# Designs tried in a protein design run: peptides against a protein of PDB entry 3QIS. Part 53

Target 1, 334 residues: chain A of PDB entry 3QIS
Amino acid sequence: PSLELSRREFVFENVKFRQLQKEKFQISNNGQVPCHFSFIPKLNDSQYCKPWLRAEPFEGYLEPNETVDISLDVYVSKDSVTILNSGEDKIEDILVLHLDRGKDYFLTISGNYLPSCFGTSLEALCRMKRPIREVPVTKLIDLEEDSFLEKEKSLLQMVPLDEGASERPLQVPKEIWLLVDHLFKYACHQEDLFQTPGMQEELQQIIDCLDTSIPETIPGSNHSVAEALLIFLEALPEPVICYELYQRCLDSAYDPRICRQVISQLPRCHRNVFRYLMAFLRELLKFSEYNSVNANMIATLFTSLLLRPPPNLMARQTPSDRQRAIQFLLGFLL

## One batch from the design tools (peptide; made by RFdiffusion4, then SolubleMPNN)

Design b1_p11_5_s1 (from b1_p11_5, 5 letters changed)
Fold by OpenDDE base, seed 5:
Structure b1_p11_5_s1 (fold): chain B 334 residues (1-334), chain A 11 residues (1-11)
Amino acid sequence: as target 1 above (334 residues)
Amino acid sequence: MSFAELLEQYR
């Protein structure tokens, strides 16, 4: 069996968070026998491609002189955004198209990724006074490393913040401030806020706006700005309530005094963001007659974003654990 | 602190 491929090299320029790109090519059976093709893992890989790449179809049969179109889809989700922002991973892969009882065909995937404030740590964002697209990639790596070291020092309660550090971090990320200030000014009376989905085009405009500028006004509907805040919180590599405190939040869920003590142990940026969001949500609840928002709905929605189980416990979350997590947040909304 | 007072602290 043998195949002819119309193309073997693919370049995906300016790949962005949540923006789908597609490239197509054709494979043709130029042999005299039916053949089966499949994309196969390389020797040390569990999957035939990286998490941000997909082939469609990934397998199939071709009769003699038959041709099929294959789509290569590049999509950066919350699961790949952090490693691409840090430069730990890149838009580079090699696909192996295997022909049964035949030879392997290699496809080269390349391109460039444009960093996003979505999927960047709260610690790194507090050090970024400019939009992330204005920050050199080398400096992004240094900011993530420094942010990790400062998070660890803050958790260990060891060293007073050296007063001599030339640039004081922001109290909260400018991106969170922009989203919440917009919602506070314009969305408190918005009917079905956080219940109506945003528009996908407006969400992309909001993401691009926050990555490239410090806007006076965020573009899009109040629903799109509200969903952009949810996407931002979901994409955080470390949730607003750090994984190390997850179990303590569940254990304290019915004691408001212990709940406040647990929050006081968060790293400074995480603690500030948590308090800022809770203050906003309590203000939003005063307008429940206009926006149809209630404390149980908000607690249920934000619990999955702010108080995530550690990756090793994610598959084991019980209905009781979820109810305790909701009760923990309710103690800050009421 | 009101949310407004908290916003003024971050401006």
Scores: peptide ipSAE 0.057, ipTM 0.798, DockQ to the pose 0.781
Fold by OpenDDE base, seed 4:
Structure b1_p11_5_s1 (fold): chain B 334 residues (1-334), chain A 11 residues (1-11)
Amino acid sequence: as target 1 above (334 residues)
Amino acid sequence: MSFAELLEQYR
């Protein structure tokens, strides 16, 4: 069996978080026998491609002289955004198109990723006084490394860093501040807030806006701004409640005093973001007549975002654990 | 403290 490929090199320029890019190519059976093709893992890989890449179709059957279009889809989700933001991963891959009883065909994927404030750590974002796209990539790497070290230091040392006024971290990321400030100003009376989906185009505009500027006003509907806040919280490499405190939150869920003590042990930026969000959500609850927001809905929604199980426990989360996590947040909303 | 005052505290 033999294939002809219309293209073998693919370049994905300016790849962004949640922005789908597609490149297409054709494969043709130029042999005299039917052939089965598939994308196969390389020797040490479990998957035929990186998590941000997909081939469609990834397998198929071709009669002699048959041609099929294959789409290479690049999509950076919450699962890939952090490693791309840090430069740990890149928009580079090699696909192996295998022909059964035939040869392998290699496809080269390349491109560039544009960093996002989505999927960046709270610690790094608190150090970013400018939009992430204005920060040199080298400095982003340093900020993520330093953020890990400072998180560890902040857990060990309650010493206020006597950092010079110019170098002081923000109390909360400017991106969270902007989203919450907008929602507070414009969305308190928005019917079905956090219950109605945003528009995908508006979400992309909001993300691009936060990545590239410090806007006076966030573009899009209140629903899109609200969903952007949810996406932001979901995309955090570490949730607002650090993984180390997850079990303690569950164990304390029915004791509001212990819950507050657990939150006091969060790193400064995480603790500030948590308190800021809880204050905002309590403010929204005052407008429940207008926005249809209630404490149970909000606690249920934000629990999955703020109080995520550690990756090793995700598959083992019981209904009881979920209920305890909801109860933990309810103690801050009521 | 109003929520507006809290917003300004976190600015």
Scores: peptide ipSAE 0.191, ipTM 0.878, DockQ to the pose 0.874
Fold by OpenDDE base, seed 2:
Structure b1_p11_5_s1 (fold): chain B 334 residues (1-334), chain A 11 residues (1-11)
Amino acid sequence: as target 1 above (334 residues)
Amino acid sequence: MSFAELLEQYR
């Protein structure tokens, strides 16, 4: 069996969070026998491609002189955004198109990723006074390393090292501030806020806006801005309530005093973001007659984002754990 | 403190 490939090199320029890119190529059976093709893992890989890449179709049969179009789809989800932002992963891969009883055909995937404030740590974002696209990648790495060390020191209650000549971190990420400020100004009277989905095009515009600028106004509908806040919180590598405190939040859910003590143990940026969001959500609840927002809806929605189970416990989350998590958040909304 | 004043405190 033999294949002819129309292309073997693929370049995905300016890959962004949640923006689908597609490259297509053709494979043709230039042999005299039917063939089965499949994308196969490389040696020591479990998957034929990185998590942000997909081939469609990834396998198939070709009769002699048959041709099929294959789409290579690049999509950076919340699951890949953090490692791409840090430069731990890159828009580079090698695909192995295997022909049964035939040859392997290698496809080279390359490109560049444009960093996003989505999927970046709260600690790093608090150190970024400019849009992330204005920050050199080398400096992003330094900011993540410094942020990790500061998180650990804060959790260990270690004495802050003398704040050397490093600029004071923001109290909250500017991106969260911008989203919440917009929602407070323009969305408090928005019917079905956080209940109506945003537009995908508007969400992309909001993401691009936050990554590239400090806007006076966020583009898009109030629904899109509201959903962008949810996406931001979901994409955080570490949730607003750090994984280390998850169980303690559940255990304290019915004791408002202990709940406040648990929150006080969060890293400074996480604690500030939590308090800021709770203050906003309590304000939003005053307009329930206009926006149809109630405490139970908000608690249910935001609990899954703010108080995520650690990955090792996710499969074991009980309905009781969910109810405790909701109750924990309700104690800050009421 | 109004919520608006709180927003400015976190700016």
Scores: peptide ipSAE 0.175, ipTM 0.870, DockQ to the pose 0.844
Fold by OpenDDE base, seed 1:
Structure b1_p11_5_s1 (fold): chain B 334 residues (1-334), chain A 11 residues (1-11)
Amino acid sequence: as target 1 above (334 residues)
Amino acid sequence: MSFAELLEQYR
């Protein structure tokens, strides 16, 4: 069997969080026998491609002289955004198109990723006074490393933050501040807030706006701005309530005093973001007659974002654990 | 503290 490929090199320029890019190529059976093709893992890989890449179709059958179009889809989800932001991963891959009883065909994937404030740590964002696209990639790496070290030092109750010559970190990320400030000013009376989805185009505009600027006003509908806040919280590499405190939150869920003590043990930026969000949500609940938002809905929605089970426990989360997690947040909303 | 004052505290 033999294939002819119309293209073997693919470049995905300016890949962004949640923005789908597609490149297409054609394969043709130029042999005299039917052939089965498939994308196969490389020797050390479990998957035929990186998580941000997909081939469609990834396998198929071709009669002699038959042709098929294959789409290479690049999409950076919450699962890939953090590793791409840090430069740990890159928009580079090699796909192996295998022909049954034939040869392998190699496809080269390349490109560049544009960093996002989505999927960046709260610690790094608190140090980032400018839009992430204005920050040199080298400095982003340093900010993540320093943020990790400060989080670790904070958890260990070690050395006071040297009040020295380093610029004081923000109390909360500017991106969260901007989203919440907008929602507070413009969305408190918005019917079905957090219940109506935003527009995908508006979400992309909001993300791009937060990544590239410090706007006076966030573009898009109140629903899109609200959903952007949810997406932001979901994309955090470490949830607002750190994984280390997850079980303690569940254990304390029915004791409001202990719940507050658990929150007090969060790293400074996480604790500030949590308190800030809870204050906003309590304010939003005062407008329930207008926005149809209630404490149970908000607690249920935000629990999955703010109080995520550690990856090792995700598969073991019980309905009881979920109810405890909701109850934990309810104690801050009421 | 109003929520507006809180917003300004976190600015």
Scores: peptide ipSAE 0.188, ipTM 0.878, DockQ to the pose 0.874

Design b1_p11_5_s2 (from b1_p11_5, 4 letters changed)
Fold by OpenDDE base, seed 5:
Structure b1_p11_5_s2 (fold): chain B 334 residues (1-334), chain A 11 residues (1-11)
Amino acid sequence: as target 1 above (334 residues)
Amino acid sequence: MSFAELLEEYR
């Protein structure tokens, strides 16, 4: 069996968070026998491609002189955004198209990724006074490393921040400040806030706006701005309540005094963001007659975003653990 | 402190 491929090299320029790109190519059976094709893993890989890449179809049969279109889809989700922002991973892959009882055909995937404030740590964002697209990639790596070291020092309650001439970090990320300021000014009376989905085109405009500028006004509907805040919180590599405090939050869920003590142990930026969000959500609840928002709905929605189980415990979350997590958050909304 | 005052504290 033999195949002819219309193309073997693919370049995905300016790949962005949540923006789908597609490239197509054709495969044709130029042999005299039916053939089966499949994309196969390389010797050391569990998957035929990286998590941000997909082939469709990934397998099939071709009769003699039959032609099939294959789509290569590049999509950066919350699961790939952090490693691409740090430069740990890149828009580079090699696909192996295997022909049963035939040859292997290699496809080269290349391109560039444009960093996002979505999927960047709270610590790094507090050090970024400019939009992330204005920050050199080399400096992003240094900011993530320094941010990790400061998080660890803050958790250990060790050495006072040396008063050294480094620019003071922001109290909260400018991106969170902009989203919450907009929602407070324009969305408190919005019916079905956080219940109605945003528009995908408006969400992309909001993401691009926050990555490239410091806007006076965020574009899009109040629903799209509200969903952008949820996407931002979901995409955080470390949730607003750090994984190290997850179990203590569950254990304290029915003691409001202990809950406040647990929050006081968060790193400075995480603690500030938590207090800021809780103050905003309590303000939003005063307008419940207009926005149809209640404390149980908000606690249920934001608990999954703010108080995530550590990766090693994700598969083991019980209904009781979820109820304790909701109860913990309710103690800050009421 | 109003929420508006808190916004200015975190600006």
Scores: peptide ipSAE 0.212, ipTM 0.887, DockQ to the pose 0.885
Fold by OpenDDE base, seed 4:
Structure b1_p11_5_s2 (fold): chain B 334 residues (1-334), chain A 11 residues (1-11)
Amino acid sequence: as target 1 above (334 residues)
Amino acid sequence: MSFAELLEEYR
């Protein structure tokens, strides 16, 4: 069996978080026998491609002289955004198109990723006084490394860093501040807030806006701004409630005093973001007649975002654990 | 403290 490929090199320029890019190519059976093709893992890989890449179709059957279009889809989700933001991963891959009883065909994927404030740590974002796209990539790497070290230091040392006034971290990321400020100003009376989906185009505009500027006003509907806040919280490499405190939150869920003590042990930026969000959500609850927001809905929604199980426990989360996590947040909303 | 005052504290 033999294939002809219309293209073998693919370049994905300016890849962004949640922005789908597609490149297409054709494969043709130029042999005299039917052939089965598939994308196969390389020797040490479990998957035929990186998590941000997909081939469609990834397998198929071709009669002699048959041609099929294959789409290479690049999509950076919450699962890939952090490693791309840090430069740990890149828009580079090699696909192996295998022909059964035939040869392998290699496809080269390349491109560039544009960093996002989505999927960046709270610690790094608190150090970013400018939009992330204005920050040199080298400095982003340093900020993520330093953020890990400072998180560890902040857990060990309650000493306020006497950092010079110019170098002081923000109390909360400017991106969270902007989203919450907008929602507070414009969305308190928005019917079905956090219940109605945003528009995908508006979400992309909001993300691009926060990545590239410090806007006076966030573009899009209140629903899109609200969903952007949810996406932001979901995309955090570490949730607002650090993984180390997850079990303690569950164990304390029915004791509001212990819950507050657990939150007091969060790193400064995480603690500030948590308190800020809880204050905002309590403010929204005052307008429940207008926005249809209630404490149970909000606690249920934000629990999955703020109080995520550690990756090793995600598959083992019980209904009881979920209920305890909801109860933990309810103690801050009521 | 109003939420508006809290917004300014976190600014």
Scores: peptide ipSAE 0.225, ipTM 0.893, DockQ to the pose 0.880
Fold by OpenDDE base, seed 2:
Structure b1_p11_5_s2 (fold): chain B 334 residues (1-334), chain A 11 residues (1-11)
Amino acid sequence: as target 1 above (334 residues)
Amino acid sequence: MSFAELLEEYR
């Protein structure tokens, strides 16, 4: 069996969070026998491609002189955004197109990723006074490393090292501030806020806006801005309530005093973001007659984002754990 | 403190 490939090198320029890119190529059976093709893992890989890449179709049969179009789809989800932002992963891969009883055909995937404030740590974003696209990648790495060390020191209650000549971190990420400021100004009277989905095009515009600028106004509908806040919180590598405190939040859910003590143990940026969001959500609840927002809806929605189970516990989350998590958040909304 | 004042405190 033999294949002819129309292309073997693929370049995905300016890959962004949640923006689908597609490259297509053709494979043709230039042999005299039917063939089965499949994308196969490389040696020591479990998957034929990185998590941000997909081939469609990834396998198939070709009769002699048959041709099929294959789409290579690049999509950076919340699951890949953090490692791409840090430069731990890159828009580079090698695909192995295997022909049964035939040859392997290698496809080279390359490109560049444009960093996003989505999927960046709260600690790094608090140190980032300019849009992330203005920050050199080398400096992003330094900010993440410094942020990790500061998180650990804060959790260990270690004495802050003398704040050397490093600029004071923001109290909250500017991106969260911008989203919440917009929602407070324009969305408090928005019917079905956080209940109506945003537009995908508007969400992309909001993401691009936050990654590239400090806007006076966020583009898109109030629904899109509201959903962008949810996407931001979901994409955080560490949730607003750090994984280390998850169980303590559940255990304290019915004691408002202990709940406040648990929150006080969060890293400074996480604690500030939590308090800021709770203040906003309590303000939003005053307009329930206009926006149809109630405490139970908000608690249910935001609990899954703010108080995520650690990955090792996610499969074991009980309905009781969910109810405790909701109750924990309700104690800050009421 | 109004929520608007709180927003400015976190700015």
Scores: peptide ipSAE 0.215, ipTM 0.891, DockQ to the pose 0.858
Fold by OpenDDE base, seed 3:
Structure b1_p11_5_s2 (fold): chain B 334 residues (1-334), chain A 11 residues (1-11)
Amino acid sequence: as target 1 above (334 residues)
Amino acid sequence: MSFAELLEEYR
């Protein structure tokens, strides 16, 4: 068997969070026998590609002189955004197109990723007074390392944040502040807020806006701005309620006093964001006649975002655990 | 504290 490939090198320029890019190429059976092709893992890999890459089709059959189009799809989800933001991973891969009883054909994937405030830690974002796209990549790495160290110090209650440091961290990320300020100003009377989906094009504009600027006004509908807040919270590498406190939140769910004590043990930035969001959501609930928002809906929606089970427990979450998690948040909304 | 006051505290 033999294949001819129209292209073997693929460059994905300016890859962004949640923005699909596609590159296409053709494979042709230039042999005299039918052939089966498949993308196969490299010797040490479990998958034929990195999580942000997909081939479609990833396998197939070609008659002699048959040609098929293959799409290489690059999509950075919440599952890949954090490692790309930190530079731990890059838009680089090698695909192995295997031909049954034939040769291996190597495809080179390259490109560049544009960092996002989505998928960046709360700790790092509290140190970023400028849009993330204005921050040098080297400084992003340093900010993530410093963020880890400050989280650990905050948990250990060791060092008061040196109030004398010339660059005090923000109380909350500017991106969260901007989203919530917009929603508070313009969306409190929005019918079906957090119930109507945003527009995908508007969501991309909001993400790009927050990554590149400090806008006076966020572009898009109130529904798109509301969904952007949900996407932001979902994309956090560490949820607003840190994984280490997850079980304690469930255990305290019916004791409002213990719930408040658990929240007081969060790292400073996480605690501030939690309190800020709960205050905002309580404000929205005052406008329930206009926005159709109720405490049960909000608690159900935000629980999956703010109080995520640790990755090792996700598969074991019971309906009872979910109800306790909802009850925990309800104690801050009522 | 009003939510507006809280917005300014977190600004």
Scores: peptide ipSAE 0.215, ipTM 0.889, DockQ to the pose 0.889

